# Peptides against a protein of PDB entry 7BDX, part 130

Target 1, 212 residues: chain A of PDB entry 7BDX
Amino acid sequence: EMGAAACTLLWGVSSSEEVVKAILGGDKALKFFSITGQTMESFVKSLDGDVQELDSDESQFVFALAGIVTNVAAIACGREFLVNSSRVLLDTILQLLGDLKPGQCTKLKVLMLMSLYNVSINLKGLKYISESPGFIPLLWWLLSDPDAEVCLHVLRLVQSVVLEPEVFSKSASEFRSSLPLQRILAMSKSRNPRLQTAAQELLEDLRTLEHN

## One batch from the design tools (peptide; made by RFdiffusion4, then SolubleMPNN)

Design b2_p16_5_s2 (from b2_p16_5, 9 letters changed)
Fold by OpenDDE base, seed 1:
Structure b2_p16_5_s2 (fold): chain B 212 residues (1-212), chain C 212 residues (1-212), chain A 16 residues (1-16)
Amino acid sequence: as target 1 above (212 residues)
Amino acid sequence: as target 1 above (212 residues)
Amino acid sequence: PLQPLRTSPYDVLKLF
């Protein structure tokens, strides 16, 4: 109980850039992020295949951890820190996103995808995650999720890849050959306006790349 | 491990007034402080009479909690919050300070005393803690500690009482009859310059009160 | 430029 409460407060205050700088300014930050991924991994491994995200102290704790990682990645110095000093955490997030079934741990998946999207704002971060083995298949696996918020954040991450020519060119052949175009087209007709807009923007970006 | 790491980071950032305001600005703050005292109490109750503060995750967690309470109490809105919404936590801190033997849990005692000192900066806070049953005997019990830092923070808390005529007048008879004057005089000759100064200043304040 | 995403415990409770 107390750990989840403390971590939730830390999550809440981590929305401030000054707080992120304060977190990263001490030697305690390295320890925190080194065990964050392990904690998230342990939680995911403890889930049975059919268990929904229970409103438990353990789930709340893991949500707070993923939220903190997201907020750290939202800041330039935080992205630099994650890519330089916490690569194992990024690898863990990618792995966990692959291990989770569609519809499983939806809230956690959203938070993890938000963190990866923020990391992708840094060119070095985007290079790192996009060069991860199985990254393109992982995107399509995640885009098969029935949840609209999961799909929204996948589309945002895909857009980050598409908008960087140096990254996109390396994987363009695999990307084009495996692109779930019909799925993205269906999302562009979604009743969810955020998902609809994200899918439309991505389709426009993809059309621009075909004509260049 | 992870809980202690998260709470330690929260402690570090709580030195900022803006972070304290952010902590207190949400409904999560009440939950956090309601269970903080219980966690500290559970830790103290788990200690055997002769166990020194081990460098454990549990001890580090409790230190971080006490540090957060101290930093919250350092801010005007934090003092107001503690006195209005977390009186049970203040009662717990007073109780734990009474339950611990001289020399036992020195670091925790220092942090708890620092929190009470900060609460005492608020007139309403000082009234609340000084009107706690057994407060004057508790001060003398704590001043019997062999540790110089414990004694220093006790002297600071005593000075807060002495400097407030409205508070001091209510307990002046008990205070004068039980005052460990020889102990304070001995501390005014301490080799620790912080303890020496605090004892000298308190003796000067006490002399001023005898002549008025 | 891509805008970073921030999240709060309060926002997640609204999304789910």
Scores: peptide ipSAE 0.274, ipTM 0.836, DockQ to the pose 0.281
Fold by OpenDDE base, seed 5:
Structure b2_p16_5_s2 (fold): chain B 212 residues (1-212), chain C 212 residues (1-212), chain A 16 residues (1-16)
Amino acid sequence: as target 1 above (212 residues)
Amino acid sequence: as target 1 above (212 residues)
Amino acid sequence: PLQPLRTSPYDVLKLF
């Protein structure tokens, strides 16, 4: 209980850039993010295949960790720190997103995807994530999720790849051959306006790349 | 491990007034400080009578909690919050300071005394603490500690009482009758310059009160 | 330019 409460407060205050800078300016940041990756991995490995997100202190704790990582990645120095010094955490997030079944741990998936999206704002971060083995199959696996928020954040991450020519060119053949176009088209007709808009924008970006 | 790491980061950033305001502005502050008191109490109750401060994750966790309470009490709105909404935590701190033996859990005692000192800056906080049953005997019990930092923070808390006529007048008879004057005089000769200065200042303040 | 996303315990509770 207490650990989750403290971590939740840290999550809340980590929305401040000054707080993130204070976290990273300390000698404890490396250890913290190393343990974070291990803790998230242990949580996912402890989940039974059919367990939905339990309202448990453990789940809340891991959500807070993922939220902190997201907020660290929201600022330039945080992205640089993660890409330079905490690559294992990024590898863990990518692995966990693959290990979770569709519909399983939706909140955690959303937060992890938000963190990867934030990392992708930095070209070095985007390169690192996109060069991960199985990255493109992982995106399509995640896009099969029944949850609209998961799908929304997948589309945002895909858009980050598509908008960077240096990254997209390296995977363009695999991307085009495996693109779940019908799924994205279906999302462009979603009743969820955020999902609808994101799918439409991505479809427009993809069309622009085919005409060039 | 992870809980202690998160709590330690929260402790580090809680030195900022803006962070404290952010913590208190959330709906989780009440629950957090309630659990904090319970956690500190459970830790002290689990200590064997002869156990010195172990370099354990549990001890570091409780130290971080006490540090957070101190930093919250360092600002006006934090003091007001503690005195209005988290009195049980203050009661717990007072109780734990009595339950610990001389030389036991020195770091925790220092942090708890620092928190009480910060609370004592507010007249309402000072009144609340000083009206606690056994408060004066508790001060003298703590002043018997072999640790110079514990004694220093006791002297600072005593000075907060002495400098407030409305508070001091209510306990003046008990205070004068039980004052460990020889102990304070010995501290005024300490090789620790901070302890020496604090003891000298308190002796001067006490002399001023006897001449009026 | 892509805008970074920030989260809070309160925002996640509203999304879900």
Scores: peptide ipSAE 0.273, ipTM 0.837, DockQ to the pose 0.290
Fold by OpenDDE base, seed 2:
Structure b2_p16_5_s2 (fold): chain B 212 residues (1-212), chain C 212 residues (1-212), chain A 16 residues (1-16)
Amino acid sequence: as target 1 above (212 residues)
Amino acid sequence: as target 1 above (212 residues)
Amino acid sequence: PLQPLRTSPYDVLKLF
């Protein structure tokens, strides 16, 4: 309980750039983010089937950890830190996104996807995550999720790849051959306006890339 | 482990006034500080005898909690919050200081005393803690500690009482009758320059009060 | 340019 409360407060204050700088400027940052990945992994491994007690202290703790990672990745020095010094954490997030079933741990998936999206704003970060083994199949696995917010954040991550020619060119063949076009077209007709817009924009970006 | 790491980071960033304001501006502040007191109490109650694993995760967590309380009390709005909304935490700190033996949990004692000292900067806070049952006997119990830093922070807390006539007048009879003068005189001869100075200043303040 | 996403406990509670 107390751990979850403290971590939740740390998550809340991590929305400040100065707080992120203070976290990273300490001599404990590396250890903290190393243990963070292990803690998230242990939580996911402890989940027997699809039944998550979403409101448990343990769940709240892991959500707060994922929120902190997201907020660190929201600023330039935080992205640099993660990509240069905490690659194991990024690998763990990618792994956990693959381990979770569609509909399982939706909140955690969203936060993890948001963190990866933020990392992708850095070209070095985008290269790192997009060159990870099974990255493209992972995106399509995640896009099969019934949750609109999960799908939205997958589309945003796909868009970050598509908008970077240097990255997209390396995976263009696999991307084009495996693209779940019918799924994205279905999302472009979603009643969720955010998902609808993201799917439409991605379809436009993809069309632009085919004509070039 | 992860809880201690998160709480330690929260402690570190709580040195900022803006971070303290962010902590207190949230809807979880009351609950957090309520659980904080309970956690500190549970830790102290779990100590079998004088053997504290000072470097344990549990110890580090409790130190970080006490550090956060101290840093909250270091600013005006934090003092107001504690005195108006978290009196149970202040009562818990006073209780725990009484429960710990001389030489036991020195680091925790120092942090708790620092938090009470910071609260005493507010006249309302000083009144509250000084009117707590057994406050003067507690000061003398704590002043029997073999640790110079514990004694130093006790002397500072005594000084905050002595320097406030409205508070001192209410307890002056008990204070004068129970004052461990020989102990304070011994501290005025300490090899520790900070303790020596604090003891000398307090003796001067007390002499000034006797002549008025 | 892509804009970074920030989160708070309150935002997540609103989204889910």
Scores: peptide ipSAE 0.270, ipTM 0.836, DockQ to the pose 0.280
Fold by OpenDDE base, seed 4:
Structure b2_p16_5_s2 (fold): chain B 212 residues (1-212), chain C 212 residues (1-212), chain A 16 residues (1-16)
Amino acid sequence: as target 1 above (212 residues)
Amino acid sequence: as target 1 above (212 residues)
Amino acid sequence: PLQPLRTSPYDVLKLF
């Protein structure tokens, strides 16, 4: 209980850039983020394959951790820190996104995807995650999720890849050959306006890349 | 482990007034501080009477909690919040300070005393804690601690009482009759310069009150 | 340029 409460407060205040700087400016940041990955992993491993998110202290704690990672990754120095000093955490997030079933742990998936999206704003971060083994298959796996918010954040991460020529060029062949075009086209007709817009924009970006 | 790490980071960032405002501005603050008191109490109750502070996650967690309370109490709105909405926490801190043996949990005592000192800067806070049953005996009990830092923070709390005529007048008779004058005089000769100064200043303040 | 995303407990509860 107390751990979840403290972590939730830390998540809330981490929306401030100055708080993120303070977190990173201490000698405790490295340990914190190493344990974060382990905690998230152990939580996911404790889930039965068909278990949905429970309203529990354990789940709230993991949500708060993912939220903190997201907010740290929202600033330039936070992205630099994660890519330089917490690669294992990034690897863990990618792993967990693959290990979770479609529709399972939707909120956690959203937060993890938001964190990876924030990391992907930095070229070094984008390179790191996009060069991860099975990254493209992972994106398509995640895009099969029935949840609109999960899919929205997957599309944002895909957009980060396609908007960076230096990264996209390396995987363009795999990307083009495996692209779930029909799924993205379906999303462009979603009743969720955010998902609709994101899918439409990505389709436009992809068309621009085909003409180049 | 993760809880202690998160709480330690929350403690560190709570040194900022803006972070304290953010903590208090959420709907989660009440719950957090209620659980804080319970957690601190359960920790102290788990100690054997002769057990010293252990370098453990549990102790670190409780230290961080006490540190957060201190930093919240360091600002005006934080003091107001604690006195209005977290009286049980204040009562718990007073109780724990009484339950701990001399020399036991020195660091925790210091942090708890710092929090109460910060609360005592506000007249409403000072009234609340000074009107607590057995407050004066508690101060003398704590002042018997062999640790100079504990005694220093006790003397600061005593000073908060004597410097507020509206509060001191209510308990002046009990205060004068039970004052461990010889102990304070001994502290005025301490090799610890901070303790020496605090004891000397308090003796001067007390002399001023006797002449009025 | 892509804009960073920020989160809070309140925002997540509002989105889901």
Scores: peptide ipSAE 0.274, ipTM 0.837, DockQ to the pose 0.299

Design b2_p16_5_s3 (from b2_p16_5, 9 letters changed)
Fold by OpenDDE base, seed 4:
Structure b2_p16_5_s3 (fold): chain B 212 residues (1-212), chain C 212 residues (1-212), chain A 16 residues (1-16)
Amino acid sequence: as target 1 above (212 residues)
Amino acid sequence: as target 1 above (212 residues)
Amino acid sequence: SLQPLRTGPYDVLKLF
């Protein structure tokens, strides 16, 4: 209980850039983010295949951890820190996103996707994530999720790859050959306006790249 | 481990006034400080009478909690919050300071004393703490501690009471009749310059009050 | 340019 409460407060205050800088400026940051990955992994491994997120202190704690990672990655120095010093955490997040079934751990999945999206704003971060084995199949696996917010954040991560020619060119063949175009087209007709817009923008970006 | 790491980071960032305001502005603050008191109490109760602080995650976690309380109490809105909404925590801190033996949990004792000192800067906080049953005996019990930093922070808390006529007048008789003058005089000769100065200043303040 | 995302405990509760 106390750990979840403390971590939730830390998550809330990490919305400030100055707080993120303070977290990173301390000598505790490396250890914190190392244990973060292990804790998130332990949580996911403790879940039975058909069990949804429970309203528990453990769940709240893991959400807060993922939220902190997201907020750290929201600023340039945080992205640089994660890509230079916390690659294991990035690998863990990618692994966990692959381990989770569609519809499983939806809130956690969204937070992890938000963190990866933030990391992807940095060219070095985008390179690291996109060069991870199975990254493209993982995107499509995640896009099969029934949750609109999961799909939205997957589309944002896809867009981050597509908008960077230096990165997209390296995997463009795999991307084009495996693109779940019908799924994205279906999302462009979603009743969720955020998902609809993201899918339409991605389709336009992809069309622009086909003409180049 | 993860809880201690998160709480340690929260402690570090709570040195900022803006972070304290952010903590208090959320709807989680009440619950956090409620659980804080219970957690600190559980830790102290788990310690055998002769056991010193261990270098453990549990100890680190409790130190961070006490440090957060200190930093919250360091600002006006934090003091107001503690005195209005977290009186149970203040009572718990006072109780734990009484439960701990001289030389036991020295670091925790210092942090708790720092938090009470910060609360005592507010007249309402000073009234609340000083009107707690056994407060004056508690100060003298704590002043028997062999640790100079414990004694220093006790003397600061005593000074906070002495410097406020509206509060001191209510217990001046008990204070004068039980004052461990020889102990304070001994501290005025300490090799620790901070303790020496604090004891000398308090003796001067007390002398000034005897002439009025 | 892509804009970073920030989140807090309350934001997540509103999204779900």
Scores: peptide ipSAE 0.272, ipTM 0.836, DockQ to the pose 0.299; fails the geometry check
Fold by OpenDDE base, seed 5:
Structure b2_p16_5_s3 (fold): chain B 212 residues (1-212), chain C 212 residues (1-212), chain A 16 residues (1-16)
Amino acid sequence: as target 1 above (212 residues)
Amino acid sequence: as target 1 above (212 residues)
Amino acid sequence: SLQPLRTGPYDVLKLF
C-alpha cells in the first residue's frame, strides 16, 4: 500500500522536467532504475496467463514505475541516462512486452510502449531498441493485441523506425517481408480516431518509402 | 526494496516547493499522508526496545516518509494542509515520539521533530500540537535523549512555544514548574556548537519572559 | 519531429 502510494506521487510529479533532473542528479537514480526493471519482471512472471489486471497495489505500483520511466524518457537528459546507464531496463521492457499475451496487462503494455517511444526520439535510443534481437517480430506480436491503445502505441513506435533512414535501412528487408499490412489497413478504418489517424499516417509514410 | 527506493526519490525531490504543491494539488495527498502515519506507527510498534536502527529497507522507507512530511511542512500550503486535513498524522508523530526510548530511533526522532518544528511555524499548527495531551511532558522526555541532534530539535520546538505569547500563556505554569533548567544549562555548555547556541538562545528567551 | 509523451496517474484512469 504505502510503496504504491509513494510511487504514484513520484509518478505524478515526474511529469516535470525539473523533477526528472532532480531524480537523475542524485546518486539514487542508477539503483532505482535497476530495481524498477527487476520489479516489473517479477510482476509479469507472477501473472497467471489469463488473469486480467486486477486493481491491486502491486499493479498500481508497477504502473507507476512504468509511468516514471516514461516521464524520464520524455526529457532529453532522461533519454541519455536510460540509453547510457540503464540499458538493462530497456532490455527488460522489450522482454516483458514479448512475454505478455495479446489482451494481457493492457495498461502496463501501453506505459512500456510509451517509454520505448520516448526513448526512440533519441537516435541512439532508437538504434539500441531496434537492434535488439527479435524487435520486428515483437512489433507485429504487439500489433495483434485487441486493445486499440496498445496498437496505437505500437504504430507510433513503428513510425519512429520508418522516419529514421539510418535505422530503417538496416532492417528494411525484414520489415517489408513481415509487415502485417492488412492489420494496419484494418486499423486505418477503426472507429477510434487516434488509431485511425496513426494507421493512416504510417501507411502514407510507408508508401513514400516505396516510391523512393 | 523498490518502495523504499521510490520513497527516497520522492523525499529528495520534495525539497522543492513546486513538488510539494504538485503533491498537494492531487487527489492522492490525503490517502498518502494517512497511510504515512499508519506505516510509521507499524514500524515503531515492530521495534524491539533495545535494537538500534538497522540499515534496513524498512528503516530507510520510514525515514523517507518522515522526511517528506518535514519538507511538506516547510512550505506554507503544506503546513495548512497538515493542520487542516492530516491532524491524525500529527497526532501519530506526537504519539510515536512518546513511545520511543531515549537513544532509540534517533534519525526518525530527528525527522519527526523537524516536521513538528515546521508545523509550529504556523500559529494554528503550534496551537494544535501544543494543546495535545502530554505535550510538555513529551518535550522533557525527548530532552533526556543522549543524542545532541534530538536535543537540538527539541530546543527549537520549545523556542517556537516560548516565542508565541498566545500559546505560551496557556501552559506557562506547567512549563515553568517542569522546566529541566539544569539540563538546558548543561546543553549551553555542549561541545556541539549548534546545540550550545540553541540552548543559550532559549535561556535568553526564558530570562526575557521572567522579567516581563 | 516526434513529440514526447508524458503520463500521470490521472491520465491512465482517463485512457482506460
Scores: peptide ipSAE 0.270, ipTM 0.835, DockQ to the pose 0.299
Fold by OpenDDE base, seed 2:
Structure b2_p16_5_s3 (fold): chain B 212 residues (1-212), chain C 212 residues (1-212), chain A 16 residues (1-16)
Amino acid sequence: as target 1 above (212 residues)
Amino acid sequence: as target 1 above (212 residues)
Amino acid sequence: SLQPLRTGPYDVLKLF
């Protein structure tokens, strides 16, 4: 309980750029983010068979950790830190996103996807995650989720790849051959306006790339 | 481990006034400080018989909690919050300081004394803690500690009482009758210059009050 | 340019 409460407060204050700088400027940052990855992994592994109450202290704790990672990645020096010094954490996030089933741990998935999206704003970060083994299949696996917020953040991450010619060119063949076009088209007709807009924009971007 | 790491980071960033305001502006502050008191109490109760390794994760966690309380009390709105909304936490700190033996949990004692000292900067806070049952005997119990930092922070808290005529007048009889003068005189000859100075200043302040 | 995403405990409660 106390750990979850403290971590939740740290998450709340990490919305400030100055707080993120203070976290990263300390000598404990490397160890903290290393343990963060391990803790998130242990949590996901513990889900094998038991319906986790969405409001458990353990869940809240891991959500706060994922939120902190997201907020760190929201600023330039935080992205630099993650890509240069905490690659294992990024690998862990990618792995956990692959291990979770559709509809499982929706809130955690969203936060992890948001963190990867923020990392993708840095070209070095985008290169790192997009060159990860199974990255394109992982996107489609995640896009099979019934949750609109999961799908929205997958589409945003896909858009980050598509908007970067150097990265897209390397994966263009795999991307075109495996693209779940019917799924994205269905999302462009979603009742969720945010998902609808993101799917429409991605389809427009993809059409523009096919005409070049 | 992860809880201690997160709490330690929260402690580090709580040195900022804006971070303290962010902590207190959230709807979780009351619950957080309530659980903080309970956690500190549980830790101290667990010390019955086992030599706590000074560097345990549990110890580090509780030190960070006490550090957060200290940093909250370091600013005006934080003092107001503690005195108005978290009196149980202040009562817990006073109780724990009484429960700990001389030489036991020195670092925790210092942080708790620092938090009470910060609270004492607010007249309402000073009145609250000084009117606590057994406050004057508690000061002398703490002053019996072999640790110079514990004694230093006791002397500072005593000085806060002495420098406030309205508060001192209420306890003056008990204070004069129980004052460990020989102990304070010995501290005024300490090899520790900070302790030496604090003891000398307190003795000067007390002499000034006796001549009035 | 892509806009970074920030989260807080309250934002997640609204999304979900």
Scores: peptide ipSAE 0.270, ipTM 0.835, DockQ to the pose 0.289
Fold by OpenDDE base, seed 3:
Structure b2_p16_5_s3 (fold): chain B 212 residues (1-212), chain C 212 residues (1-212), chain A 16 residues (1-16)
Amino acid sequence: as target 1 above (212 residues)
Amino acid sequence: as target 1 above (212 residues)
Amino acid sequence: SLQPLRTGPYDVLKLF
């Protein structure tokens, strides 16, 4: 209980850039983010058994961890730290996103995708995650989720790849050959305005890339 | 492990006034400080059995909690919050200070005494803690500690009482009748300059009160 | 430029 409460408070305050800098300026940051990955992995592995109630202390703890990672990645020095010093955590997030089934742990998926999106704002971060084995299949796996927020954050991550020519060129062949175009077209007709807009923008970006 | 790491980071960032305000501005603050007291109590109760290694995750977790409380009490809104909304936590801290033997859990005692000292900066806080049952005997119990830092923070708390006439007048009889004068005189000769100064200042304050 | 996303305990409660 206490751990989840403390971590939730840390998550809340990590929305501040100054707090992120303070977290990173300490000698405990590396250890913290190392254990973060292990904790998230342990949680996801435990889901195959008991339906972990979404409101459990353990679930809240992991949500807070994912939220902290997102907020750290929301600022330049945080992205630099994660990409330079915590690559194992990024690998863990990618792995966990692959291990979770469509419709499973929606909240955690959203938070993890938000963290990866923020990491993708760094060219170095985008290169790292996009060069991860199975990254393109993983995007499509995640895009098969029935949840609109999951899909929205997948589309944002896809857009980050598409908008960076140096990255997109390396994966363009695989990307074009496996693109779930019908799924994205369906999303462009979503009643969710954020999903609709994101899908439409991505379709426009993709069309622009085909003509160049 | 993860809980201690998260709480240690929260402790570190709580040195900022802005972070304390952020912690208190959330709806989770009350729950956090409630669980804090329970966690500290559980830890102290566990000490009667196994020599909890001072460097255990559990010890570090409790140190971080006590440190957070201290840092919250270091600012006006934090003191107000604790004294208005978390009195049970203050009672717990007082109880734990009474339960710990001289020389036992020195680090935790120091942190808890620092938190009470910070609370005493509020007249409302000082009134609350000084009106607690057994407060005067507790001060003398703590002053019997062989540790100079424990004694220093006890002397500071005593000084907070002495410097507030409205509070001191209520306990003046008990205070004068039980004052460990020889102990304080011995501390005024300490090789620790902070302890020496604090004891000397308190002796001067006490002499001033006898002449008024 | 991509805009970074921030979250808090309250934001997650609103999204879900």
Scores: peptide ipSAE 0.271, ipTM 0.835, DockQ to the pose 0.300

